# Peptides against a protein of PDB entry 2V3S, part 2

Target 1, 95 residues: chain A of PDB entry 2V3S
Amino acid sequence: PISLVLRLRNSKKELNDIRFEFTPGRDTAEGVSQELISAGLVDGRDLVIVAANLQKIVEEPQSNRSVTFKLASGVEGSDIPDDGKLIGFAQLSIS

## One batch from the design tools (peptide; aimed at target 1 E35 L36)

Design b1_p8_6 (made by RFdiffusion4)
Pose (drawn by RFdiffusion4):
Structure b1_p8_6 (pose): chain A 95 residues (1-95), chain P 8 residues (1-8)
Amino acid sequence: as target 1 above (95 residues)
Amino acid sequence: PRTFTVEP
């Protein structure tokens, strides 16, 4: 199992670290991303980008310690995207 | 169900 953290801002624009485990061979990037969406932790528009970056970090957790990516939900949403400030972006990292 | 622990 891999101990992972999803870091993104909540609806109140507060930064949060979301902890979760991923078990290769049991879990899939798509399945876990859907879990994040059904839990209300990730916007449904972000399924594809989150799944792609989850797959990237779980296939080589030795190489990819952190991946930062754009949110499809944050493309035009009142605040300009800013990767430094994790506005319109999120980050997956190994714990 | 998976547990997601949220930390500020």

Design b1_p8_6_s1 (made by RFdiffusion4, then SolubleMPNN; from b1_p8_6, 4 letters changed)
Fold by OpenDDE base, seed 4:
Structure b1_p8_6_s1 (fold): chain B 95 residues (1-95), chain A 8 residues (1-8)
Amino acid sequence: as target 1 above (95 residues)
Amino acid sequence: ARKFVVVP
């Protein structure tokens, strides 16, 4: 399995790392993204973007060691999105 | 259920 880390800010704007595994051929990016949402770890509005980037990293994990992407849930917030600070952005990386 | 480990 692929060991992944999803780094994003929680509801208190605190940066957390969410560690999980992804098994190609058994798991799907869409399915795991839905599980993240069901666990309350990802905003439901971010299903599409999380799934797309999860797919990107798992399809070529040797080349795509890290992907940073803009959250739909962060665009309407009071804080200005910032990929460096992961404000309105999240990051998936290989553990 | 899938295991998600949250690290602060």
Scores: peptide ipSAE 0.815, ipTM 0.959, DockQ to the pose 0.951
OpenDDE base, seeds 1, 2, 3, 5: peptide ipSAE 0.814, 0.815, 0.814, 0.814; ipTM 0.959, 0.959, 0.959, 0.959

Design b1_p8_6_s2 (made by RFdiffusion4, then SolubleMPNN; from b1_p8_6, 4 letters changed)
Fold by OpenDDE base, seed 2:
Structure b1_p8_6_s2 (fold): chain B 95 residues (1-95), chain A 8 residues (1-8)
Amino acid sequence: as target 1 above (95 residues)
Amino acid sequence: SRKFIVVP
C-alpha cells in the first residue's frame, strides 16, 4: 500500500497530519475521500478537490511526491486563503 | 473502517 499524509487545519485552525494508507486496485480516490469526510477530517464540500488530488498522487506516487490544493470550504471562509500557511489549502504527500 | 492517524 501507499502511505500518505494529508496535512490540513482542523476546525480549531490547528495544522495536523493525517496518516493513512491507499491500496491501488482496491481503494478508489473518491472512496477514500468519502471516508475522510465520514471521519470528520475533511469538509464535505471538499470531496471533489480531495478526490482529484488523491487520484493524482496515487497514480504516480514516485513522481507526484506532494500536491497542494485549494479547498472549496476555505474560499468563503473568514481567513484569506494562503497556500504557504495552508489556510484554505491542504497538502497530500507520500510518507 | 479505514484507519486514520491524526498527528498534531
Scores: peptide ipSAE 0.810, ipTM 0.960, DockQ to the pose 0.947
OpenDDE base, seeds 1, 3, 4, 5: peptide ipSAE 0.810, 0.809, 0.810, 0.810; ipTM 0.960, 0.959, 0.960, 0.960

Design b1_p8_6_s3 (made by RFdiffusion4, then SolubleMPNN; from b1_p8_6, 4 letters changed)
Fold by OpenDDE base, seed 2:
Structure b1_p8_6_s3 (fold): chain B 95 residues (1-95), chain A 8 residues (1-8)
Amino acid sequence: as target 1 above (95 residues)
Amino acid sequence: SRQFIVVP
């Protein structure tokens, strides 16, 4: 399996790393993204963008070691999005 | 269910 880390801010705006595994051929990007949402770790509005970037990283994990992407849930939030601070952004990486 | 490990 592929060991992944999803770095993003929780509801308290605290930056956390979420570690999980992805098994190609058994798991799907959308399925795992839905599990992240069900676990309360990702906002439901971010299903599409998380799934898209999860697919990107797992299809070529050797080349795509890290991807940073804009969250739909962060666009109209109180804080101005900032990819450097991961405000309104999340990051997926291979551990 | 899938295991997610949250590390602060």
Scores: peptide ipSAE 0.817, ipTM 0.961, DockQ to the pose 0.950
OpenDDE base, seeds 1, 3, 4, 5: peptide ipSAE 0.817, 0.816, 0.817, 0.817; ipTM 0.960, 0.960, 0.960, 0.960

Design b1_p8_6_s4 (made by RFdiffusion4, then SolubleMPNN; from b1_p8_6, 5 letters changed)
Fold by OpenDDE base, seed 2:
Structure b1_p8_6_s4 (fold): chain B 95 residues (1-95), chain A 8 residues (1-8)
Amino acid sequence: as target 1 above (95 residues)
Amino acid sequence: AKKFIVVP
């Protein structure tokens, strides 16, 4: 399996790492993204962007070691989006 | 359900 870390800020704006494994052929990017949402770890509005970037990283994990992407939930937030601070952005990386 | 480990 592929060991992944999803780094993003929680509802208290605290930066957390979410560790999980992805098994190609068993897991799907959309399915795992839906589970992240169901677990309360990802905003439901971010299903599409999380799934797209999860798919990108798992299809070529050795080449795509890290991907940072803008969250839909962060666009209209009170804070100005900032990819360096992961404000309105999240990051997926290979462990 | 998939296992997620949250690290603060």
Scores: peptide ipSAE 0.801, ipTM 0.957, DockQ to the pose 0.929
OpenDDE base, seeds 1, 3, 4, 5: peptide ipSAE 0.800, 0.800, 0.800, 0.801; ipTM 0.957, 0.957, 0.957, 0.957

Design b1_p8_7 (made by RFdiffusion4; failed a check: a repeat of another design)
Pose (drawn by RFdiffusion4):
Structure b1_p8_7 (pose): chain A 95 residues (1-95), chain P 8 residues (1-8)
Amino acid sequence: as target 1 above (95 residues)
Amino acid sequence: SRTFTVEP
C-alpha cells in the first residue's frame, strides 16, 4: 500500500491535505478518483486529470514523490489559476 | 468504503 496525500483548496478556498491509502493490485486510479468525486472532495470535471496523475504517482512511487496538476474545474472560475498557490491546481504526494 | 482524512 501507498500512503498518499491530495492537497487542494476546499469550497471556502482553504488549503487541505487529504490523506488516503492506495493498494496496487486492488485499487485503480480511475476507481479511487471516482471515490474522491463521490465523497465531494474532488469536482466531477476533474476525474480525468486526477486519474491520470494518480496513475503517475502510483506506478513509480519511488520516482514521483509529488505531482502538481491543473484542475479542469478551475480553468475560468473567478480566480486565475496559480500553481504556486494551488488555485485551480492540486497536488498528489507520497506521505 | 475508503476513508479520506482531511487535515487543514

Design b1_p8_7_s1 (made by RFdiffusion4, then SolubleMPNN; from b1_p8_7, 3 letters changed)
Fold by OpenDDE base, seed 2:
Structure b1_p8_7_s1 (fold): chain B 95 residues (1-95), chain A 8 residues (1-8)
Amino acid sequence: as target 1 above (95 residues)
Amino acid sequence: SRKFVVVP
C-alpha cells in the first residue's frame, strides 16, 4: 500500500497531519475521499478536489511526491486563502 | 473502517 499524509487545518484552524494508506486496485480516490469526509476530517464540499488530487498522487507516487490544492470550503471562508500557510489549502504527500 | 491517524 501507499502511505499518505494529508496536511490540513481542522475546525480550530490547527494544522494536523492525517496519515492513511491507499491500496491501488482495491481503493479508489473517490472512495477514500468519501471516507475522509465520513470521518469528519474533510469538508464534504471538498470531495471533488480531494479525490482529484488523491488520484493524481497515487497514480504516480514516485513523481508526484506532494500536491497542494485549494479547498472549495476555504474559498469563501473568513480567512484569505494562502497556500504557504495552508489556509484554504490542503497538501497530500507520500510518507 | 479505514484507519486514519491524526497527528497534531
Scores: peptide ipSAE 0.812, ipTM 0.960, DockQ to the pose 0.966
OpenDDE base, seeds 1, 3, 4, 5: peptide ipSAE 0.812, 0.811, 0.812, 0.812; ipTM 0.959, 0.959, 0.959, 0.959

Design b1_p8_7_s2 (made by RFdiffusion4, then SolubleMPNN; from b1_p8_7, 4 letters changed)
Fold by OpenDDE base, seed 2:
Structure b1_p8_7_s2 (fold): chain B 95 residues (1-95), chain A 8 residues (1-8)
Amino acid sequence: as target 1 above (95 residues)
Amino acid sequence: PRKFVVVP
């Protein structure tokens, strides 16, 4: 399996790393993204963008070691989005 | 269920 880390801020705006595994051929990007949402770790509005970037990283994990993407849930939030601080952004990486 | 480990 592929060992992944999803770095993003929780509801308290604290930056956390979420570690999980992805098994190609058994798991799907959308399925795992839905599990992240069900676990309360990702906002439901971010299903599409998380799934898209999860698919990107797992299809070529050797080439795509890290991807940073804008969250739909962060666009109209109280804080101005900032990819450097991962405000309104999340990052997926291969551990 | 899938295991998610949250590391602060």
Scores: peptide ipSAE 0.819, ipTM 0.962, DockQ to the pose 0.966
OpenDDE base, seeds 1, 3, 4, 5: peptide ipSAE 0.819, 0.819, 0.819, 0.819; ipTM 0.962, 0.962, 0.962, 0.962

Design b1_p8_7_s3 (made by RFdiffusion4, then SolubleMPNN; from b1_p8_7, 3 letters changed)
Fold by OpenDDE base, seed 2:
Structure b1_p8_7_s3 (fold): chain B 95 residues (1-95), chain A 8 residues (1-8)
Amino acid sequence: as target 1 above (95 residues)
Amino acid sequence: SRKFIVVP
Protein backbone atom coordinates (compact mmCIF):
# COMPACT_ATOMS: atom_id res chain seq x y z
CA PRO B 1 0.00 0.00 0.00
CA ILE B 2 0.90 3.66 -0.43
CA SER B 3 1.49 5.57 2.80
CA LEU B 4 0.04 9.07 2.60
CA VAL B 5 -0.12 12.18 4.74
CA LEU B 6 -2.89 14.74 4.42
CA ARG B 7 -1.87 18.00 6.07
CA LEU B 8 -4.64 20.47 6.78
CA ARG B 9 -6.09 22.65 9.51
CA ASN B 10 -8.82 21.34 11.77
CA SER B 11 -11.87 23.27 12.96
CA LYS B 12 -9.68 24.99 15.53
CA LYS B 13 -7.38 26.13 12.71
CA GLU B 14 -4.64 23.85 14.04
CA LEU B 15 -2.40 22.21 11.45
CA ASN B 16 -2.43 18.41 11.67
CA ASP B 17 -1.05 15.50 9.68
CA ILE B 18 -3.49 12.73 8.85
CA ARG B 19 -1.73 9.47 8.04
CA PHE B 20 -3.44 6.72 6.07
CA GLU B 21 -2.80 4.01 3.52
CA PHE B 22 -4.07 3.61 -0.01
CA THR B 23 -4.05 0.30 -1.87
CA PRO B 24 -4.22 0.66 -5.64
CA GLY B 25 -6.69 -1.72 -7.23
CA ARG B 26 -8.74 -1.99 -4.06
CA ASP B 27 -9.21 1.60 -2.97
CA THR B 28 -10.54 4.48 -5.04
CA ALA B 29 -9.70 8.14 -4.62
CA GLU B 30 -13.35 9.06 -4.24
CA GLY B 31 -13.99 6.24 -1.79
CA VAL B 32 -11.13 7.18 0.50
CA SER B 33 -12.09 10.85 0.25
CA GLN B 34 -15.59 9.95 1.38
CA GLU B 35 -14.09 8.05 4.31
CA LEU B 36 -12.09 11.14 5.28
CA ILE B 37 -15.30 13.14 5.27
CA SER B 38 -17.18 10.49 7.24
CA ALA B 39 -14.41 10.56 9.84
CA GLY B 40 -14.91 14.31 10.23
CA LEU B 41 -11.42 15.05 8.96
CA VAL B 42 -12.39 16.71 5.68
CA ASP B 43 -15.28 19.05 4.91
CA GLY B 44 -17.93 17.51 2.68
CA ARG B 45 -17.66 20.43 0.29
CA ASP B 46 -14.10 19.35 -0.44
CA LEU B 47 -14.93 15.88 -1.79
CA VAL B 48 -14.22 16.74 -5.41
CA ILE B 49 -10.91 18.53 -4.90
CA VAL B 50 -9.58 15.99 -2.39
CA ALA B 51 -10.53 13.07 -4.61
CA ALA B 52 -8.95 14.68 -7.66
CA ASN B 53 -5.66 15.32 -5.91
CA LEU B 54 -5.64 11.96 -4.16
CA GLN B 55 -6.06 10.33 -7.57
CA LYS B 56 -3.22 12.43 -8.93
CA ILE B 57 -0.77 11.43 -6.22
CA VAL B 58 -1.63 7.70 -6.14
CA GLU B 59 -1.46 7.21 -9.90
CA GLU B 60 2.20 8.25 -9.93
CA PRO B 61 3.47 8.36 -6.34
CA GLN B 62 7.11 8.33 -7.42
CA SER B 63 6.66 11.47 -9.49
CA ASN B 64 3.96 13.25 -7.50
CA ARG B 65 5.54 13.26 -4.06
CA SER B 66 3.45 16.20 -2.87
CA VAL B 67 0.41 18.12 -4.07
CA THR B 68 -1.10 21.28 -2.55
CA PHE B 69 -4.61 22.33 -3.47
CA LYS B 70 -7.26 24.90 -2.63
CA LEU B 71 -10.20 23.78 -0.53
CA ALA B 72 -13.71 24.75 -1.54
CA SER B 73 -14.51 25.13 2.15
CA GLY B 74 -11.80 27.75 2.53
CA VAL B 75 -12.76 30.10 -0.29
CA GLU B 76 -15.67 31.72 1.51
CA GLY B 77 -14.14 31.44 4.95
CA SER B 78 -13.19 34.24 7.30
CA ASP B 79 -9.48 33.81 6.64
CA ILE B 80 -7.78 34.75 3.40
CA PRO B 81 -6.54 31.61 1.61
CA ASP B 82 -2.78 31.13 1.78
CA ASP B 83 -1.05 28.08 0.30
CA GLY B 84 2.15 28.74 2.24
CA LYS B 85 0.36 28.61 5.57
CA LEU B 86 -2.17 26.04 4.38
CA ILE B 87 -5.05 28.38 5.11
CA GLY B 88 -7.86 27.31 2.83
CA PHE B 89 -5.41 24.83 1.32
CA ALA B 90 -4.45 21.24 2.06
CA GLN B 91 -1.43 19.15 1.15
CA LEU B 92 -1.15 15.47 0.25
CA SER B 93 2.26 13.84 0.33
CA ILE B 94 3.89 10.43 0.17
CA SER B 95 5.39 9.45 3.51
CA SER A 1 -13.39 1.23 8.82
CA ARG A 2 -10.22 2.76 7.48
CA LYS A 3 -7.56 3.75 9.98
CA PHE A 4 -6.67 7.44 10.08
CA ILE A 5 -3.92 8.56 12.43
CA VAL A 6 -4.07 12.24 13.35
CA VAL A 7 -0.75 13.73 14.38
CA PRO A 8 -0.78 17.24 15.84
Scores: peptide ipSAE 0.810, ipTM 0.960, DockQ to the pose 0.964
OpenDDE base, seeds 1, 3, 4, 5: peptide ipSAE 0.810, 0.809, 0.810, 0.810; ipTM 0.960, 0.959, 0.960, 0.960

Design b1_p8_7_s4 (made by RFdiffusion4, then SolubleMPNN; from b1_p8_7, 3 letters changed)
Fold by OpenDDE base, seed 5:
Structure b1_p8_7_s4 (fold): chain B 95 residues (1-95), chain A 8 residues (1-8)
Amino acid sequence: as target 1 above (95 residues)
Amino acid sequence: SRRFVVVP
């Protein structure tokens, strides 16, 4: 399986690493993204962008070691989005 | 087993 880390700020704006495994042929990007949402770890509004970037990283994990992407949920927040600080952005990376 | 492990 592919060991991944989703770095994302929680509701208290604290940066957390969410570790999980992805098994190609068994898991799907959308399925795991839905699990993240169901676990309360990802905002439901971010399904599309998380799934897209999860697909990107798992299709070629050797090449796509890290992807940073803008969250739909972050656009409406009080804080100005900042990819460097992962404000309104999340990062998927190979562990 | 739980898929996700949250590390603060």
Scores: peptide ipSAE 0.770, ipTM 0.936, DockQ to the pose 0.843
OpenDDE base, seeds 1, 2, 3, 4: peptide ipSAE 0.770, 0.770, 0.768, 0.770; ipTM 0.936, 0.935, 0.935, 0.935

Design b1_p8_8 (made by RFdiffusion4)
Pose (drawn by RFdiffusion4):
Structure b1_p8_8 (pose): chain A 95 residues (1-95), chain P 8 residues (1-8)
Amino acid sequence: as target 1 above (95 residues)
Amino acid sequence: SSRTFVVE
C-alpha cells in the first residue's frame, strides 16, 4: 500500500491535505478518483486529470514523490489559476 | 468497503 496525500483548496478556498491509502493490485486510479468525487472532495469535472496524475504517482512512487496538476474545474472560475498557491491546481504526494 | 479520507 501507498500512503498518499491530495492537497487542494476546499470550497471556502482553504488549503487541506487529504490522506488516503492506495493498494496496487486492488485499487485503480479511476476507481479511487471516482471515490474522491463521490465523497465531495474533488469536483466531477476533474475525474480525468486526477485519475491521470494518480496513475502517475502510483506506478512509480519511488520516482514521483509529488505531482502538481491543473484542475479542469478551476480553468475560469473567478480566481486566476496559480500553481504556487494551489488555486485551480492540486497536488498529489507520497506521505 | 468504503475508503476513509482524512482531511487535515

Design b1_p8_8_s1 (made by RFdiffusion4, then SolubleMPNN; from b1_p8_8, 3 letters changed)
Fold by OpenDDE base, seed 5:
Structure b1_p8_8_s1 (fold): chain B 95 residues (1-95), chain A 8 residues (1-8)
Amino acid sequence: as target 1 above (95 residues)
Amino acid sequence: SARKFIVE
């Protein structure tokens, strides 16, 4: 399996690393993204963008070691999105 | 079964 880390800020705006595994051929990007949402770790509004970037990283994990992407949920937040601070952004990385 | 997520 592929070991991944999803780095994003929680509801208290604290940066967390969420570690999980992805097994190609068994798991799907959308399925795992839905599981992240069901676990309360990802905002439901971010299903599409998380799934898209999860797919990107798992399709070529040796080349796509890290992807940073804008969250839909971050657009409506009080803070201005900032990819450097991961405000309104999340990052997926290979462990 | 539920997927394991480790939050750090």
Scores: peptide ipSAE 0.780, ipTM 0.939, DockQ to the pose 0.977
OpenDDE base, seeds 1, 2, 3, 4: peptide ipSAE 0.780, 0.780, 0.780, 0.780; ipTM 0.939, 0.939, 0.939, 0.939

Design b1_p8_8_s2 (made by RFdiffusion4, then SolubleMPNN; from b1_p8_8 with S2A T4K)
Fold by OpenDDE base, seed 2:
Structure b1_p8_8_s2 (fold): chain B 95 residues (1-95), chain A 8 residues (1-8)
Amino acid sequence: as target 1 above (95 residues)
Amino acid sequence: SARKFVVE
């Protein structure tokens, strides 16, 4: 399996690393993204963008070691999105 | 079963 880390800010705006595994051929990007949402770790509005970037990293994990992407849930939040601070952005990386 | 997510 592929060991992944999803880095994003929690409801307290604290940066967390969420570690999980992805098994190609058994798991799907959309399925695992839905599990993240069901676990309360990702906002439901972010299903599409998380799934797209999860797919990107797992299809070529040797080349795509890290991807940073804009969250739909962060666009209209109180804070201005900032990819450097991961405000309104999340990051997926290979562990 | 539920997938394991470890939050740090």
Scores: peptide ipSAE 0.780, ipTM 0.939, DockQ to the pose 0.978
OpenDDE base, seeds 1, 3, 4, 5: peptide ipSAE 0.780, 0.779, 0.779, 0.780; ipTM 0.939, 0.939, 0.939, 0.939

Design b1_p8_8_s3 (made by RFdiffusion4, then SolubleMPNN; from b1_p8_8, 4 letters changed)
Fold by OpenDDE base, seed 5:
Structure b1_p8_8_s3 (fold): chain B 95 residues (1-95), chain A 8 residues (1-8)
Amino acid sequence: as target 1 above (95 residues)
Amino acid sequence: SARVFEIE
């Protein structure tokens, strides 16, 4: 399996690393993204963008070691999105 | 079964 880290801020704006595994041929990017949402770790509005970037990283994990992407849930937040601070952004990385 | 997510 592929070991991944999803780095994003929680509801208290604290940065967390969420580690999980992805097994190609068994798991799907959308399925795992839905599981992240069901676990309360990802906002439901971010299904599409998380799934897209998860797919990107798992399709070529040796080349795509890290992807940073803008969250839909961050657009309407009080803070201005900032990819450097991961405000309104999340990052997926290979462990 | 539910997927394991480890939060750090």
Scores: peptide ipSAE 0.748, ipTM 0.935, DockQ to the pose 0.982
OpenDDE base, seeds 1, 2, 3, 4: peptide ipSAE 0.747, 0.748, 0.746, 0.748; ipTM 0.935, 0.935, 0.935, 0.935

Design b1_p8_8_s4 (made by RFdiffusion4, then SolubleMPNN; from b1_p8_8, 3 letters changed)
Fold by OpenDDE base, seed 2:
Structure b1_p8_8_s4 (fold): chain B 95 residues (1-95), chain A 8 residues (1-8)
Amino acid sequence: as target 1 above (95 residues)
Amino acid sequence: SRRKFIVE
């Protein structure tokens, strides 16, 4: 399995690292993204963007070691999005 | 079973 880390801010705006595994051929990017949402770790509005970037990193983990992407949930928030601070952005990386 | 997520 591929060991991944999803870095994003929680509801208290604290930066968290979420570690999980992905098994190619058994797991799907959309399925795991839905599990993240069901666990309360990702906003439901971010299903599409998380799934897209999860797919990108697992299809070629040696080439795509890290991806940073804009969250749909962060666009309409009170805080101005900032990729450097991961405000309105999340990062997926290979552990 | 539920997938394991470790939050740090």
Scores: peptide ipSAE 0.787, ipTM 0.942, DockQ to the pose 0.974
OpenDDE base, seeds 1, 3, 4, 5: peptide ipSAE 0.786, 0.786, 0.786, 0.786; ipTM 0.942, 0.942, 0.942, 0.942

## One batch from the design tools (peptide; aimed at target 1 F20 F22 L41)

Design b1_p9_1 (made by RFdiffusion4)
Pose (drawn by RFdiffusion4):
Structure b1_p9_1 (pose): chain A 95 residues (1-95), chain P 9 residues (1-9)
Amino acid sequence: as target 1 above (95 residues)
Amino acid sequence: SPRTFTVEP
């Protein structure tokens, strides 16, 4: 199992670290991304990008300690995207 | 069972 953190801003624009485990051979990037969406933790528009970056980090957790990516939900949403401030971006990292 | 997500500020 891999201990993972999804870091992104909530609806109030507060930064949060979401802690979860991923078990290779049991879980899939798509499945866990859907879980994040059904839990209301990730916007449904972000399924593809979150799944792609989850796959990246879980295939080589030794190489990819952190991945930062754009949110499809944040492309035009009142605040300009800013990766330094995790506005319109999110980050997956190994715990 | 459902997965647990722990949210920390």

Design b1_p9_1_s1 (made by RFdiffusion4, then SolubleMPNN; from b1_p9_1, 3 letters changed)
Fold by OpenDDE base, seed 5:
Structure b1_p9_1_s1 (fold): chain B 95 residues (1-95), chain A 9 residues (1-9)
Amino acid sequence: as target 1 above (95 residues)
Amino acid sequence: SARKFVVEP
């Protein structure tokens, strides 16, 4: 399996690393993204963008070691989005 | 079964 880390700020705006595995041929990007949402770790509004970027990283994990993407849930938040600080952004990376 | 997610601060 592929060992992944989703770096994402929680409801307290604290940056957390969420570690999980992805098994090609068994798991799907959308399925795992839905599981992240069901676990309360990802906002439901971010299903599309998380799934798209999860697909990107697992299709070529040797080349796509890290992807950073803008969250739909962060666009209209009080804080200005910042990819460097992962405000309104999340990052998926290979562990 | 639920997938294991490990959250680290």
Scores: peptide ipSAE 0.786, ipTM 0.942, DockQ to the pose 0.956
OpenDDE base, seeds 1, 2, 3, 4: peptide ipSAE 0.785, 0.785, 0.785, 0.785; ipTM 0.942, 0.942, 0.942, 0.942

Design b1_p9_1_s2 (made by RFdiffusion4, then SolubleMPNN; from b1_p9_1, 3 letters changed)
Fold by OpenDDE base, seed 5:
Structure b1_p9_1_s2 (fold): chain B 95 residues (1-95), chain A 9 residues (1-9)
Amino acid sequence: as target 1 above (95 residues)
Amino acid sequence: SARQFTVLP
């Protein structure tokens, strides 16, 4: 399996690393993204963008070691989105 | 079974 880390700020705006595995041929990007949402770790509004970027990283994990993407849930938040600080952004990376 | 997610600070 592929060991992944989703770096994402929680409801308290604290940056956390969420570690999980992805098994190609068994898991799907959308399925795992839905599981992240069901676990309360990802906002439901971010299903599409998380799934798209998860697909990107798992299709070529040796080339796509890290992807940073804008969250739909963060666009209209009180804080100005910042990819460097992962405000309104999340990052998927290979562990 | 539920997928294992490990949350680290």
Scores: peptide ipSAE 0.783, ipTM 0.943, DockQ to the pose 0.962
OpenDDE base, seeds 1, 2, 3, 4: peptide ipSAE 0.782, 0.782, 0.782, 0.783; ipTM 0.942, 0.942, 0.942, 0.942

Design b1_p9_1_s3 (made by RFdiffusion4, then SolubleMPNN; from b1_p9_1, 4 letters changed)
Fold by OpenDDE base, seed 5:
Parts: sequence; structure tokens; C-alpha cells
Structure b1_p9_1_s3 (fold): chain B 95 residues (1-95), chain A 9 residues (1-9)
Amino acid sequence: as target 1 above (95 residues)
Amino acid sequence: SARKFVVLP
């Protein structure tokens, strides 16, 4: 399996690393993204963008070691989105 | 079964 880390700020705006595995041929990007949402770790509004970027990283994990993407849930938040600080952004990376 | 997610600070 592919060992992944989703770096994402929680409801308290604290940056957390969420570790999980992805098994190609068994898991799907959308399925795992839905599981992240069901676990309360990802906002439901971010299903599409998380799934798209998860697909990107798992299709070529040796080339796509890290992807940073804008969250739909963060666009209209009180804080100005910042990819460097992962405000309104999340990052998927290969562990 | 539920997938294991490990949350680290």
C-alpha cells in the first residue's frame, strides 16, 4: 500500500498530519475521500478537490510526491487563504 | 471495517 499524509488544519485551525494507507486496485480516490469525510477529518464540501488530488498522487506516487490544493471549505472563511501556511489549503504527500 | 486514520499534532 501507499502510505500517505494529509496535512490539514482542524476546526481549531491547528495543523495536523493525517496518516493513512491507499491500496491501488482496491481503494479508489473518491472512496477514500468519502471515508475521510465520514471520519470527520475532511469537510464534505471538499470531496471533489480531495478526490482529484488523491487520484493525482496515487496514480504516480514516485513523481507526485506532494500536492497542495485549495479547499472549497476555506474559500469564504474568515482567514485569507495561504498555500504556504495551509490556510484554506491542504497538502497530500507520500510518507 | 473502518479505515484507520492516525491524526498527529
Scores: peptide ipSAE 0.783, ipTM 0.941, DockQ to the pose 0.956
OpenDDE base, seeds 1, 2, 3, 4: peptide ipSAE 0.783, 0.782, 0.782, 0.783; ipTM 0.941, 0.941, 0.941, 0.941

Design b1_p9_1_s4 (made by RFdiffusion4, then SolubleMPNN; from b1_p9_1, 4 letters changed)
Fold by OpenDDE base, seed 5:
Structure b1_p9_1_s4 (fold): chain B 95 residues (1-95), chain A 9 residues (1-9)
Amino acid sequence: as target 1 above (95 residues)
Amino acid sequence: SARVFEVLP
């Protein structure tokens, strides 16, 4: 399996690392993204963008070691989005 | 079974 880390700020705006595994041929990007949402770790509005970037990283994990992407849930938040600080952004990376 | 997600500070 592929060991992944989703770096994402929680509801308290604290940056957390969410570690999980992805098994190609068994898991799907959309399926795992839905599981993240069901676990309360990802906002439901971010299904599409998380799934797209998860697919990107797992299709070529040796080339795509890290992907940072804008969250739909963060666009209209009180804080100005910042990819460097992962405000309104999340990051998927290979562990 | 539910997938394991390990949340680290």
Scores: peptide ipSAE 0.778, ipTM 0.940, DockQ to the pose 0.979
OpenDDE base, seeds 1, 2, 3, 4: peptide ipSAE 0.776, 0.776, 0.776, 0.777; ipTM 0.940, 0.940, 0.940, 0.940

Design b1_p9_2 (made by RFdiffusion4)
Pose (drawn by RFdiffusion4):
Structure b1_p9_2 (pose): chain A 95 residues (1-95), chain P 9 residues (1-9)
Amino acid sequence: as target 1 above (95 residues)
Amino acid sequence: PRTFVVEPA
């Protein structure tokens, strides 16, 4: 199992670290991304990008300690995207 | 079900 953190801003624009485990051979990037969406933790528009970056970090958790990516939900949503601030972006990292 | 622990950054 891999101990992972999804860092992104909530609806109130507050930064949060979301802790979760991923078990290779049991879990899939798509499945876990869907779990994040069904839990209301990730916007549904972000399924593809979150799944892609989850796959990236779980295939080589030794190489990829952190991945930062754009949110499809944040492309035009009142605040300009800013990866430094994690506005319109999110980050997956190894715990 | 999976548990997601949410903590302020």

Design b1_p9_2_s1 (made by RFdiffusion4, then SolubleMPNN; from b1_p9_2, 3 letters changed)
Fold by OpenDDE base, seed 2:
Structure b1_p9_2_s1 (fold): chain B 95 residues (1-95), chain A 9 residues (1-9)
Amino acid sequence: as target 1 above (95 residues)
Amino acid sequence: MRKFIVEPA
């Protein structure tokens, strides 16, 4: 399996690393993204963007070691998005 | 359920 880390701020704006595994041929990007949402770790509005970037990293994990992307939930928030501080952004990387 | 390990970054 592929070991992944999703770095993202929680509801208290605290930056956390979420570690999980992805098994190609068994798991799907959308399925795992839905599990992240069900676990309360990702906002439901971010299903599409998380799934898209998860797909990108698992299809070529050697080439795509890290991806940073804008969250839909961040755009609607009170804080101005900032990719450097991961405000309104999340980062997915190979562990 | 899938295991997710959450830790401070």
Scores: peptide ipSAE 0.832, ipTM 0.966, DockQ to the pose 0.954
OpenDDE base, seeds 1, 3, 4, 5: peptide ipSAE 0.831, 0.831, 0.831, 0.832; ipTM 0.965, 0.965, 0.965, 0.965

Design b1_p9_2_s2 (made by RFdiffusion4, then SolubleMPNN; from b1_p9_2, 4 letters changed)
Fold by OpenDDE base, seed 5:
Structure b1_p9_2_s2 (fold): chain B 95 residues (1-95), chain A 9 residues (1-9)
Amino acid sequence: as target 1 above (95 residues)
Amino acid sequence: MKKFIVEPA
C-alpha cells in the first residue's frame, strides 16, 4: 500500500496531518475522499479537488511525491488563501 | 471504513 499524509487545517485553523494508506486495486481516489468527508476530516465541498489530487499522487507516487491544491471550502473564507501556509490549501504527500 | 490517524502537524 501507499502511505499518504493529507495535511490541512481543521476548523480551528490548526494544521494537522491525516495519515492513511491507499491500496491500488482496492481503494479508489473518490472512495477514499468520500471516507475522509464522512470522517469529518475534509469538507464535503472539497470532494472533487481532493479526489483529483489523490488520483494524481497515487497514479505515480514516485514522481508525484507531494501535491498542493486549493480547497473550494477555503476560497471564500475570512483568511486569504496561501499555499505556503496551507491556508485554503491542502497538501497530499507520500509518507 | 478506512483508518485515519490524525496528528498535529
Scores: peptide ipSAE 0.826, ipTM 0.965, DockQ to the pose 0.943
OpenDDE base, seeds 1, 2, 3, 4: peptide ipSAE 0.824, 0.824, 0.824, 0.825; ipTM 0.965, 0.965, 0.965, 0.965

Design b1_p9_2_s3 (made by RFdiffusion4, then SolubleMPNN; from b1_p9_2, 3 letters changed)
Fold by OpenDDE base, seed 5:
Structure b1_p9_2_s3 (fold): chain B 95 residues (1-95), chain A 9 residues (1-9)
Amino acid sequence: as target 1 above (95 residues)
Amino acid sequence: SRVFTVEPA
């Protein structure tokens, strides 16, 4: 399986690393993204963008070691989105 | 359920 880390700020704006595994052929990007949402770790509005980027990283994990993407949930947040600080952005990376 | 480990970054 592929060991992944989703770096994302929680509701308290604290940056956390969420570790999980992805098994190609058994798991799907959308399926795992839905599990992240069900676990309360990802906002439901971010299903599409998380799934798209999860698919990107798992399809070529050797080349796509890290992907940073803008969250739909972050656009309407109180803070201005900032990819460097991962405000309104999340990052998926290979562990 | 899938295991998710959350740690401070």
Scores: peptide ipSAE 0.834, ipTM 0.963, DockQ to the pose 0.959
OpenDDE base, seeds 1, 2, 3, 4: peptide ipSAE 0.833, 0.833, 0.832, 0.833; ipTM 0.963, 0.963, 0.963, 0.963

